# Ledger of designs, part 31: peptides against a protein of PDB entry 6TME

Target 1, 324 residues: chain A of PDB entry 6TME
Amino acid sequence: NRLKRAYIALQAWKKAFYSDPFNTAANWVGPDVCSYKGVFCAPALDDPSVLVVAGIDLNHADIAGYLPPELGLLTDVALFHVNSNRFCGVIPKSLSKLTLMYEFDVSNNRFVGPFPTVALSWPSLKFLDIRYNDFEGKLPPEIFDKDLDAIFLNNNRFESTIPETIGKSTASVVTFAHNKFSGCIPKTIGQMKNLNEIVFIGNNLSGCLPNEIGSLNNVTVFDASSNGFVGSLPSTLSGLANVEQMDFSYNKFTGFVTDNICKLPKLSNFTFSYNFFNGEAQSCVPGSSQEKQFDDTSNCLQNRPNQKSAKECLPVVSRPVDCS
Target 2, 324 residues: chain A of PDB entry 6TME as posed
Amino acid sequence: NRLKRAYIALQAWKKAFYSDPFNTAANWVGPDVCSYKGVFCAPALDDPSVLVVAGIDLNHADIFGYLPPELGLLTDVALFHVNSNRFCGVIPKSLSKLTLMYEFDVSNNRFVGPFPTVALSWPSLKFLDIRYNDFEGKLPPEIFDKDLDAIFLNNNRFESTIPETIGKSTASVVTFAHNKFSGCIPKTIGQMKNLNEIVFIGNNLSGCLPNEIGSLNNVTVFDASSNGFVGSLPSTLSGLANVEQMDFSYNKFTGFVTDNICKLPKLSNFTFSYNFFNGEAQSCVPGSSQEKQFDDTSNCLQNRPNQKSAKECLPVVSRPVDCS

## One batch from the design tools (peptide; made by RFdiffusion4, then SolubleMPNN)

Design b1_p10_3_s1 (from b1_p10_3 with R5K)
Fold by OpenDDE base, seed 1:
Structure b1_p10_3_s1 (fold): chain B 324 residues (1-324), chain A 10 residues (1-10)
Amino acid sequence: as target 1 above (324 residues)
Amino acid sequence: LPPPKPLPLP
């Protein structure tokens, strides 16, 4: 019986709770699992006469505990939302049995260990949110082979390079922010057909920005701030016809910020502060437009306020990195 | 089923 398996799983999970501040699992008693708070039943896809556990929503329950292997008995679950809890440990490999998994949100928890590769085993997965955890190690290249609408990886401990497979992603939103990613942004980034928002904030990324970024015609948000990027901004950024928010702040960029970038038709905010830019077009000057906000603070610009000293600028500006 | 409650970007 599918509900009997669900009962075993949910009771094992209740036993794995160390703290339930809101008494969320208080009614998790007896065989009627469909009455459990945060448990949602629906007719089974294979037999509409059979009721199954199709979803879990424990978002914002502040539950401390872990995910026991018995959760692998929830074989009919398509929606698993447990964000904003205090769950710890690893994602159980037994969840590979949840072949209907469509949305998996474990964000804002205390999960540890490597990337939960069990998520890659779900053939129908569309939404993956693992942000605000302590996941570590390399990002598996295969994540970008998944037909995901969104990939939320931010605020973890991921290391190594961003996989070249990123160009295969069909995701509209991808977040890498606040990890330990290193190396260059792959040139394959320009192949991301559906990308609207990409965030690289606060990593150890380096090298030149690839020219292929200019192929991201649908991108509305591009944030590469707080990294170690060098060289000039690619001239191909003039191709970002839909970019609204662009941030290159807190890098080591050099060269001239061009009119072609600052006059982008949808550009609302462009932050290029805390770099080593030695010139900007008049269209890039803060206050030059009523429709656009710019920040040129702490560069090597002449006749602008709040710039770096000549002593700070000269060693960097005199040794421009050639990205060609 | 209720929709997910996403967290804001950092």
Scores: peptide ipSAE 0.054, ipTM 0.798, DockQ to the pose 0.105
Fold by OpenDDE base, seed 3:
Order: structure tokens, then C-alpha cells, then sequence
Structure b1_p10_3_s1 (fold): chain B 324 residues (1-324), chain A 10 residues (1-10)
């Protein structure tokens, strides 16, 4: 009976294909769904004598089509990997029936509409990749209440503020890059206990960086480039004992880049170019270390190459934003 | 099941 439901779902999906350049679904014929290309069967968790569809892998199939509601019949699927296709439309709400969902990768497609809130209904979800789509609107605060290992949101159309619930996330990797997020980074960011990599690149984020960033002791990658951040870098960034890659470029930062930041023990690359910094410690100067790479280009630094003109600097540097 | 193929960060 379970494989019959899977057959109905998979045949409905095949009918929803507009283009299958690699003939991936060519063998999707007949009741033996476990022989279908990209369909993986396993013994059911509740009855090991019953074979069920446990996984889908259609990665890089270049399939054009949509996800039909009949996919909700795939109730035993724990792994759903369909990245690098041309699937369009919305994620079906019927996928709420896939209560075993563990990894959901729909990245690099043409999905549209709001955040797929059906993903929040999956109690066992550990991996969520929705990057490189056209998802829009607000990020639900509840995403960070999930026990996710990774959250990939980059290259979408998400807008509004980053939820304050971010501090509840147990994810090691979180990407916000290339969206339309606005407002400040929440102070609760410092509560992210397992964070290794966080990327804010290319949003409309603004305000001061919260001091609480310095509490991210496990972070190895911190990229806040291409935003509207203002004020000085928090002195608490000296607490980033494991940071290797740090990027603050293409913002509106002011003040002095301190020795305590540039001497971080694991720091390999620190980019703070295209800001309005008016001073830097000697340890921040490009070429000052063989082990560390720095970029101070296009700031308001004295006696450094490739800086902004006094005319560009003076209006900003003379009116520093107080972040205290 | 085969692991997903990750996409690069932008």
C-alpha cells in the first residue's frame, strides 16, 4: 500500500515535468518505484518487512516543472534533494505529511512565494537549503526555534528584519546573503551557541553592530559585507578567538580599527575596505603579517594608498555615529 | 542515500 501511494505521487510528479533534458524520469514507468532513477527505498522504520520510498535525489537534473500536491503521499521520505533544477511555483503544503523529513534541499531552483512554512512543521528536520530561489517576504521567527544544523537562505528575495529569535538557533551555518533584509542585527546573536559560519553579505542591514557578536567564540567565518552598517567596530570583537575569515567591507563604518581585532589568534583574512575608517593599528596594515591578509582599501586612512578623498570622508568622519 | 551536492556561497 505505501509503495502504491508513492507510485501515485511519482507519476503525478512526472506529469508535472515540462522538460527533462537528461531523461531522468524515462524509467519512471510501472509500479516498481524503487527502480526509478533518483528514488531510493529503504525498510520502513515502523515495519522493517515493508519497503518504502525513503529518499529522493534529483540534484543537477535540470528538470523544469513544479511540485504537485500529490508529493504529500510520499509520507516515508526523510531525504528530499532536488537542487539545481528549474522547478517553479510554491512548495506544496501537502508536504506537511512528510513527518520524517530530515534533509530538505530545494536550492538553485525557481521557487517563489513566501517562506515555505511547511518546513517548520517537520519535527525531525536538521538541514534546510532553500538558497538560490525567489522566496520573498518575512522570515518566520520560528525557523530559529528548530534544531537545525544548517540554514541556507542566501540568494532569495527575503525582506524585513532578522528575527530576534536568531539567538535560539543551534545551527553551525547560517546564510542570509543576497536578500533584502533590513534593520539591525539582533543583540541576541551572541546567544548562538554552536555558530561556526554566518553570512550577511549584500543586504540592506543597518545600524551599529551589536557588542554581543564578540560572544560568538566558535565562529570561524563572519561576513557582514555590502550592507549599511554604521559606527565603530565593537571592541568586543576581540573575543572572536576562532575567527578565520572576517569581512566588513562595503559599509559605512567609522572610527579606528584596533590592534585587538587585527591580532585575533586565528584570523587569516580581515577585509574592512570600502568604509570610512579614519585610523588603523599597525597590526591591521596590509603586509604587516605573513600569516594574515588585510584589505584597508577605500577608507579615510592617512598615509595609506587607495583611500577616499577628503571631500568624501569629511562629511561622514566628522559626524560619527555613537553606538554606545 | 547519496549526499546532496552543496552549492557555493555567493
Amino acid sequence: as target 1 above (324 residues)
Amino acid sequence: LPPPKPLPLP
Scores: peptide ipSAE 0.053, ipTM 0.795, DockQ to the pose 0.106
Fold by OpenDDE base, seed 4:
Structure b1_p10_3_s1 (fold): chain B 324 residues (1-324), chain A 10 residues (1-10)
Amino acid sequence: as target 1 above (324 residues)
Amino acid sequence: LPPPKPLPLP
């Protein structure tokens, strides 16, 4: 019964392939679906005497096609890895029947439409990778109610604000990079308990950085580069005891880069170039340390090379944004 | 199943 449903699903999927350059589905013939390339069977959790399709791995197959609704018949699949293909269309709502879904990787494809809300229906989901697609619209707040280890959203067309529910996330890695996110970083960010890496690169984020970032004591990578952030760096950034890589480049920051930030004990790389900073501590100067790398290029610093002109600086520096 | 290969950020 279960393998018969899997056969129907896999044959429907093979029919939905427009191109299979590596002939990945060439052996997808006959009822023995467990012998199919990229199909992995295991004993069912409810009956160890029954063999079921538990995983799909079609990573790097360069397959062009779409995901047909018949994939919802793969009710025993816990691992679905189909990255680096040319699958198009939307993620089928019928995948809500895959209640064992644990890892879902559809990264580096041609998927379109809104956030695949079917992923929110999976109670046991731990890994979600939807990066390098054409997903659009707002991010559902409920994504951060999931007990995910990683959330990869980068290189899509997501817009609107980052949900305040981000503070509920238990993820160690979260990527927002190269989308169209706007508004402020939510103050609730400081409530993220397990965060190690967060990346905001190349969005339309704005406003002041929340002071609550300084509560992220386990963060090793914090990248907020290529946005529209304003004001001074929060003094609470001195609380980032484990930060190794920090990037604030290509923003509209002003004020003074403090000694307390540049002397962070694990800091190895700190880039604050292409802003409007008008001062820095001696510990922030490139070449001041052997164990730390700094970039202060294209700011409003005095007595430093490669700075902005007074004409460029004066209009911004004379009108500091108060973040208090 | 092998873990998914991480893709680099641009």
Scores: peptide ipSAE 0.051, ipTM 0.792, DockQ to the pose 0.109
Fold by OpenDDE base, seed 2:
Structure b1_p10_3_s1 (fold): chain B 324 residues (1-324), chain A 10 residues (1-10)
Amino acid sequence: as target 1 above (324 residues)
Amino acid sequence: LPPPKPLPLP
């Protein structure tokens, strides 16, 4: 019986709660699991006469505890939403039995260990949110082979390089922000067909920006701020016909900020502050447009306010990195 | 089933 297996799983999970401040699991008593708070039943896909547990929603319950291996008995679950709790430990490998998993949200918890590779075992997964945890180590290249609509990885402890497989992603939103990623952005980034928003904020990324970024015709948000990027901005950025928000602040960029970038037709905000740019086009000057906001603060620009000293600029500007 | 409630980006 599927509901009997669900009862065993949910009772094991209730025993794994250390704190339930809102008494969310207070009614988790008896065999009628479909009456449990945050448990949702539906007709089974293979037999509409059979009722199964199809979803879990424990979002914002502030529950402290862990995910026990018995959760692998919830084989009919397609939606698993447990964000904004205090769950700790690792994601159980027994969740590989949840072959209908469609949306998996464990964001804003205390999960630790490597990337939860069990998420890669789900053939129908469309939404993956693991942000605001303590996941560590390398990002598996296979994450970008998944047909995901969104990939939320921000605010973790991920390390190493961004996989070259990123170009295979069909995701509209990808977040790498506030991790420990290093190395260059892969040139394969230009192959992302459906990308609207990509965020690299607050990593240890370096090298030159790849020219292939200019192939991202549908991107509306591109944020590469707070990294170690060097060289000039690619001239191919003039191809970003739909970019609205662009941030390159807090890097080591050099050279000239061109008119072709600052005149992008949908550009509303362009921040290139806290770099080593030594020139800008008149169209890039803050206050030059009523429709566009620019920030050129703390560069090596002449005749602009709030710039770096000549002593700080000279060692960097005199040794430009060639990205050709 | 209720839709997911994602947190904002930082």
Scores: peptide ipSAE 0.055, ipTM 0.798, DockQ to the pose 0.104

Design b1_p10_3_s2 (from b1_p10_3 with R5K P10K)
Fold by OpenDDE base, seed 5:
Structure b1_p10_3_s2 (fold): chain B 324 residues (1-324), chain A 10 residues (1-10)
Amino acid sequence: as target 1 above (324 residues)
Amino acid sequence: LPPPKPLPLK
């Protein structure tokens, strides 16, 4: 009986709660698991006469606890939303039995350990949100072989380089922000067909931006702020015909911010502050447009306010990194 | 199921 397995799983999970401030699991009593708060039943896909636990929604429950291995008995779960809790420990490998997993949101918890590779075992996974946790180590390259609509990795402890497999991703939104990613952005980034938003904020990324970024014609948000990027902005950024929000602030960029970038047709906000740019086109000057916001603060620009001193600029500007 | 409330990206 599927509901009997679900009962065992849910009762094991209730025992794994250390704190339930909103008494979310207070009604988790008895065999009628479909009446449990945050448990959703549906007809089974293989037999519409059978009710199964198809979804969990415990979002914003502030529950402290862990995910016990018995959750692997929830074999009919397609939706697992447990964000904004205080769940700790690791994602159980027993969740590999949840072969219908479609949306997995464990964001804003206290999960630790390596990337939850069990997520890679789910053939139908479309949404993966693991942001705002303590996941660490390497991002597995295979994450980008998944047909995901969104990949939220931000605010973790991920280290190493971004996998070159990123170019295989069909995701519209990818977040790397606030991790420990290092190395260059892979040139394969330009192969991302459906990318609308990509966020690299607050990593240890370095090197030159790849020219292939200019192939991301559907990107509306490109944020590479708070990294160690060097060299000039790629001239190919003129290809970002749909970019609305672009941020290169808090890097080590040099050279000239071109008219072709600042005149991008949908550009609404372009922040390139806290770099070492030594020139900008008139179209890049803050206040030059009513439709576009620019920030050129703390660069090496002449005749602009709030720039770096000549003492700070000269050592960097005189030694531009060639990205050719 | 109620749609999951996404957290802010940042």
Scores: peptide ipSAE 0.067, ipTM 0.829, DockQ to the pose 0.106
Fold by OpenDDE base, seed 2:
Structure b1_p10_3_s2 (fold): chain B 324 residues (1-324), chain A 10 residues (1-10)
Amino acid sequence: as target 1 above (324 residues)
Amino acid sequence: LPPPKPLPLK
């Protein structure tokens, strides 16, 4: 009986709660698991006469505890939303039995250990949110072989390089922000077909920006701020016909900010502050447009306010990194 | 089932 398995799993999970401030699991009593708060039943896909646990929503419950291995008995769960709790430990490998998993949100918790590779075992996964946790180590390349609509990785402890497999991603939104990623952005990035938003904020990324970024015609948000990028901005950025928000601030970029970038047709906000740019086109000057906001603060620009000193600029500007 | 309630990026 599927509901009997669900009862065993949910009772094991209730025992794994250390604190339930809102008494969310107070009604988790007896065999009628479909009446449990945050438990949703539906007809089984293989037999519409059978009722199964198809979803969990415990979002914003502030529950402290862990995920016990008995959760692997919830074999009919397609939606698992447990964000904004205080769950700790690791994601159980027993969740590999949840072969219908479609949306998995464990964001804003206290999960630790390596990337939860059990998520890669789910054939039908479309949404993965693991942000605001303590996940660490390397991002597995296989994450981008999944047909995901969104990939939220921000605010973790991920290290190493971004996998070259990123170009295989069909995701509209990808976030790497506030991790410890290092190395260059892969040139394969230009192969992302459905990308609308990509965020690299606050990593240890370095090297030149790949020219292939200019192939991202559907990107509306491109944020590479707070990294160690060097060289000039790629001239191919003129290909970003739909970019609305672009941020290159807090890097080590040099050279000239071109008219072709600042005149992008959908560009509403372009921040290139806190770099070593030594020139900008007149179209890049803050206040030059009513429709566009620019920030050129703390560069090596002549005749602009709030620029770096010649002492700070000369050592960097005199040794431009060639990205050709 | 209720729709997902994702957190903001920041």
Scores: peptide ipSAE 0.069, ipTM 0.825, DockQ to the pose 0.104
Fold by OpenDDE base, seed 3:
Structure b1_p10_3_s2 (fold): chain B 324 residues (1-324), chain A 10 residues (1-10)
Amino acid sequence: as target 1 above (324 residues)
Amino acid sequence: LPPPKPLPLK
């Protein structure tokens, strides 16, 4: 019986709770698992006469505990939402048995260890949220071979380079922010067909921006702030016909911010502060437009307020990185 | 099933 397996799994999970401040699992008693708070039943896909546990929603329950291996008995679960808890440890490999997994949200927890490679085993996965955890090590290249709508990786401990397989992603939203990613953005980024939002904030990324970023015609948000990027902004950024929010602040960019970038037709906010830019077009000047907000603070611009000193600028501006 | 509650990016 599927519900009997679900009962075993859910009772094992209740035993793995160290703290349940809202008494969320207080009613997790007896064989009627479909009455359990945060447990949702539906007809099985293979037999509509059979009721199965199809979803878990424990979002914002502040539960401290871990995920026991017995959760692998929840073989009919397609939706697993446990964000904003205090779950610790690793994602159990036994979850590979959840072959119907469609949405997996473990965000804002205390999960540790490497990337949960069990997520790569789910053939129907569309949504993956692992942000605000302590996941570490390399991002597996195979994550971008998945047909995901969104990939949330931000606020973790991921290290190494961004995989070149990123260009295979069909995701509309990808977040890398607040990790330890290093190296260059792969040139394959321009092959992302459905990308709307991409965020690199607060990593250790470096090198030149690839020219291929200009091929991201559907991007509305592009944030590369708080990294170690160098060189000039690619002239191909004029191809970002739908970009609304663009942030290059807190980098080591040099050269001239061009009119072609600042005149992008959908651009509403462009932040390029805290760099080493030595010139900007008049269309890039803060207050030059009523429809667009610009920030040019702390660059090497002439006749602008709040710029770096000549002593700070000269060593960098006199040694421009050639990105050609 | 109820929709997941999104978290902010920052």
Scores: peptide ipSAE 0.069, ipTM 0.831, DockQ to the pose 0.105
Fold by OpenDDE base, seed 1:
Order: structure tokens, then sequence, then C-alpha cells
Structure b1_p10_3_s2 (fold): chain B 324 residues (1-324), chain A 10 residues (1-10)
């Protein structure tokens, strides 16, 4: 019986709660698991006469605890939303039995250990949110071989390089922000066909930006701020016909910010502050447009306010990195 | 089933 297995799983999970501030699991008593708060039943896909646990929503429950291996008995779950809790430990490998998993949100918890590779075992997964945790180590290249609509990795402890497989991703939104990623952005990034938003904020990324970024015709948000990027902005950024928000602040960029970038047709905000740019086109000057916001603060620009001193600029500007 | 409730980037 599927509901009997679900009962075993949910009772094991209730026992794994250390704190339930909102008494979310107070009604988790008896065999009628479909009446449990945050448990959603639906007809089984293989037999519409059978009711199964199809979803979990415990978002914002502030529950402290862990995910017990018995959760692998919830074999009919397609939606698993447990964000904004205090769950700790690792994602159980037993969740590989949840072959219908479609949306997996464990964001804003206290999960630790390596990337939860069990998520890669789900053939139908479309949404993966693991942000705001303590996941660590390397990102598996195979994450980008998944047909995901969104990949939320931000605010973790991930390290190493971004996999070259990123170009295979069909995701519209990808977040790497606030990790420990290092190395260059892969040139394969330009192969991301459906990308609307990509965020690299606050990593240890370095090198030149790949020219292939200019192939991201559908990108509306591109944020590479708070990294170690060097060289000039790629001239191919003029190809970002739909970019609205662009941030390159807090890097080590040099060279000239061109009209072709600042005149992008959908550009509403362009932040390039806290770099070593030594020139900008008139179209890049803050206040030059009513429709566009620019920030050129703390560069090496002449005749602009709030710039770096010549002493800070000269050692960097005199040694431009060739990205060719 | 309820839709996902994603958190904003902080």
Amino acid sequence: as target 1 above (324 residues)
Amino acid sequence: LPPPKPLPLK
C-alpha cells in the first residue's frame, strides 16, 4: 500500500524533527496522511483509483531536524518544497526512489556535504533549488545535462571551476552567486540557448570574460560582480540585445567602456563601478540618459567624481591584460 | 499542489 509507505516515511520524518515552532506536524497522527498539514495527495499516474502522496510543502515552517532515509518511501512525490527551515545533515540517497521528482526546493536550510548527486538521478526534474545552504566541493558537470528550467546554487560553499558542460544547460535562470567558484567562465556559456538570467556574484572567478557571452541573445540579467575578472569588456557584449541589468562591479577590469555596450537597446541598469576602467563613452556617463542608470564609481576615469587615485590606477592601467 | 515559493537573491 502506497499510503502505508507514506505513513512510515512521514512518521519517521516527524521523529526527525528537533523543533516545530509552528506545530506544523501537530496533526501528523494516524494513517490518513492526506490530511497532514503540508502533505498533498493526488491520484496516482499509473492508477487513478489510487490516492498517493504527490507533494510536500513545508516552506517557511522553521522546522529544525534532518531528512531521514525513510523519505525514500515517498515514491509518488513529484513536488518537494521544504525551503526556509532549519533542516540539517545530508540529502538522503534513498530519495533516488522518488522517480517522479519534478520540483525539489531545499533552499534556505542547513544542509551540508557535497552536491546532492541524488538530484541527478531524477529523470523528470525541472526545478532545483539548493541555495542558502552549506553544500560544498565541486559542482558535478552532469547538472547541466539535466533539462532544468532553473538552477539555484547561490549562497553555498561550492568550489572549483564552473563545468564546461554549462553550455548544454537549457535553464532560463542559473545562479552561482556567493560561493567559492574559481577559474574562468567557460567559453561554452555562449551555447546556453534559453538563458534569461545568470548570476556569478561574489565568487573567486578570474581571467577574461569569454567573447561568447555576446551570443546570449535572450539574457535580461547578467551579473558578474564581486569577482577577480581582468582585461577589457568583450566587444561582443554589443550582441546582448535583451540585457536589462548588467553588473561588472568589484572586479579588475581595464580599458574603455564603449558606446556599443552602453547603448544596448534594452539596457536599464549598467554597473561597472569598482574596477580600473580608464575611459568611458559619453553614453556610459551617469546621468547621460533618462532611461538608463549607470555607475562608474571607483574606476580610473578622468574628469569623473569618486575615482581611484593615480597611485592606485597607474600600476594596473599601465599593465593591461591582453584577452586576445 | 501549491507553486514553489523561491527566495530572492540576497
Scores: peptide ipSAE 0.069, ipTM 0.830, DockQ to the pose 0.105

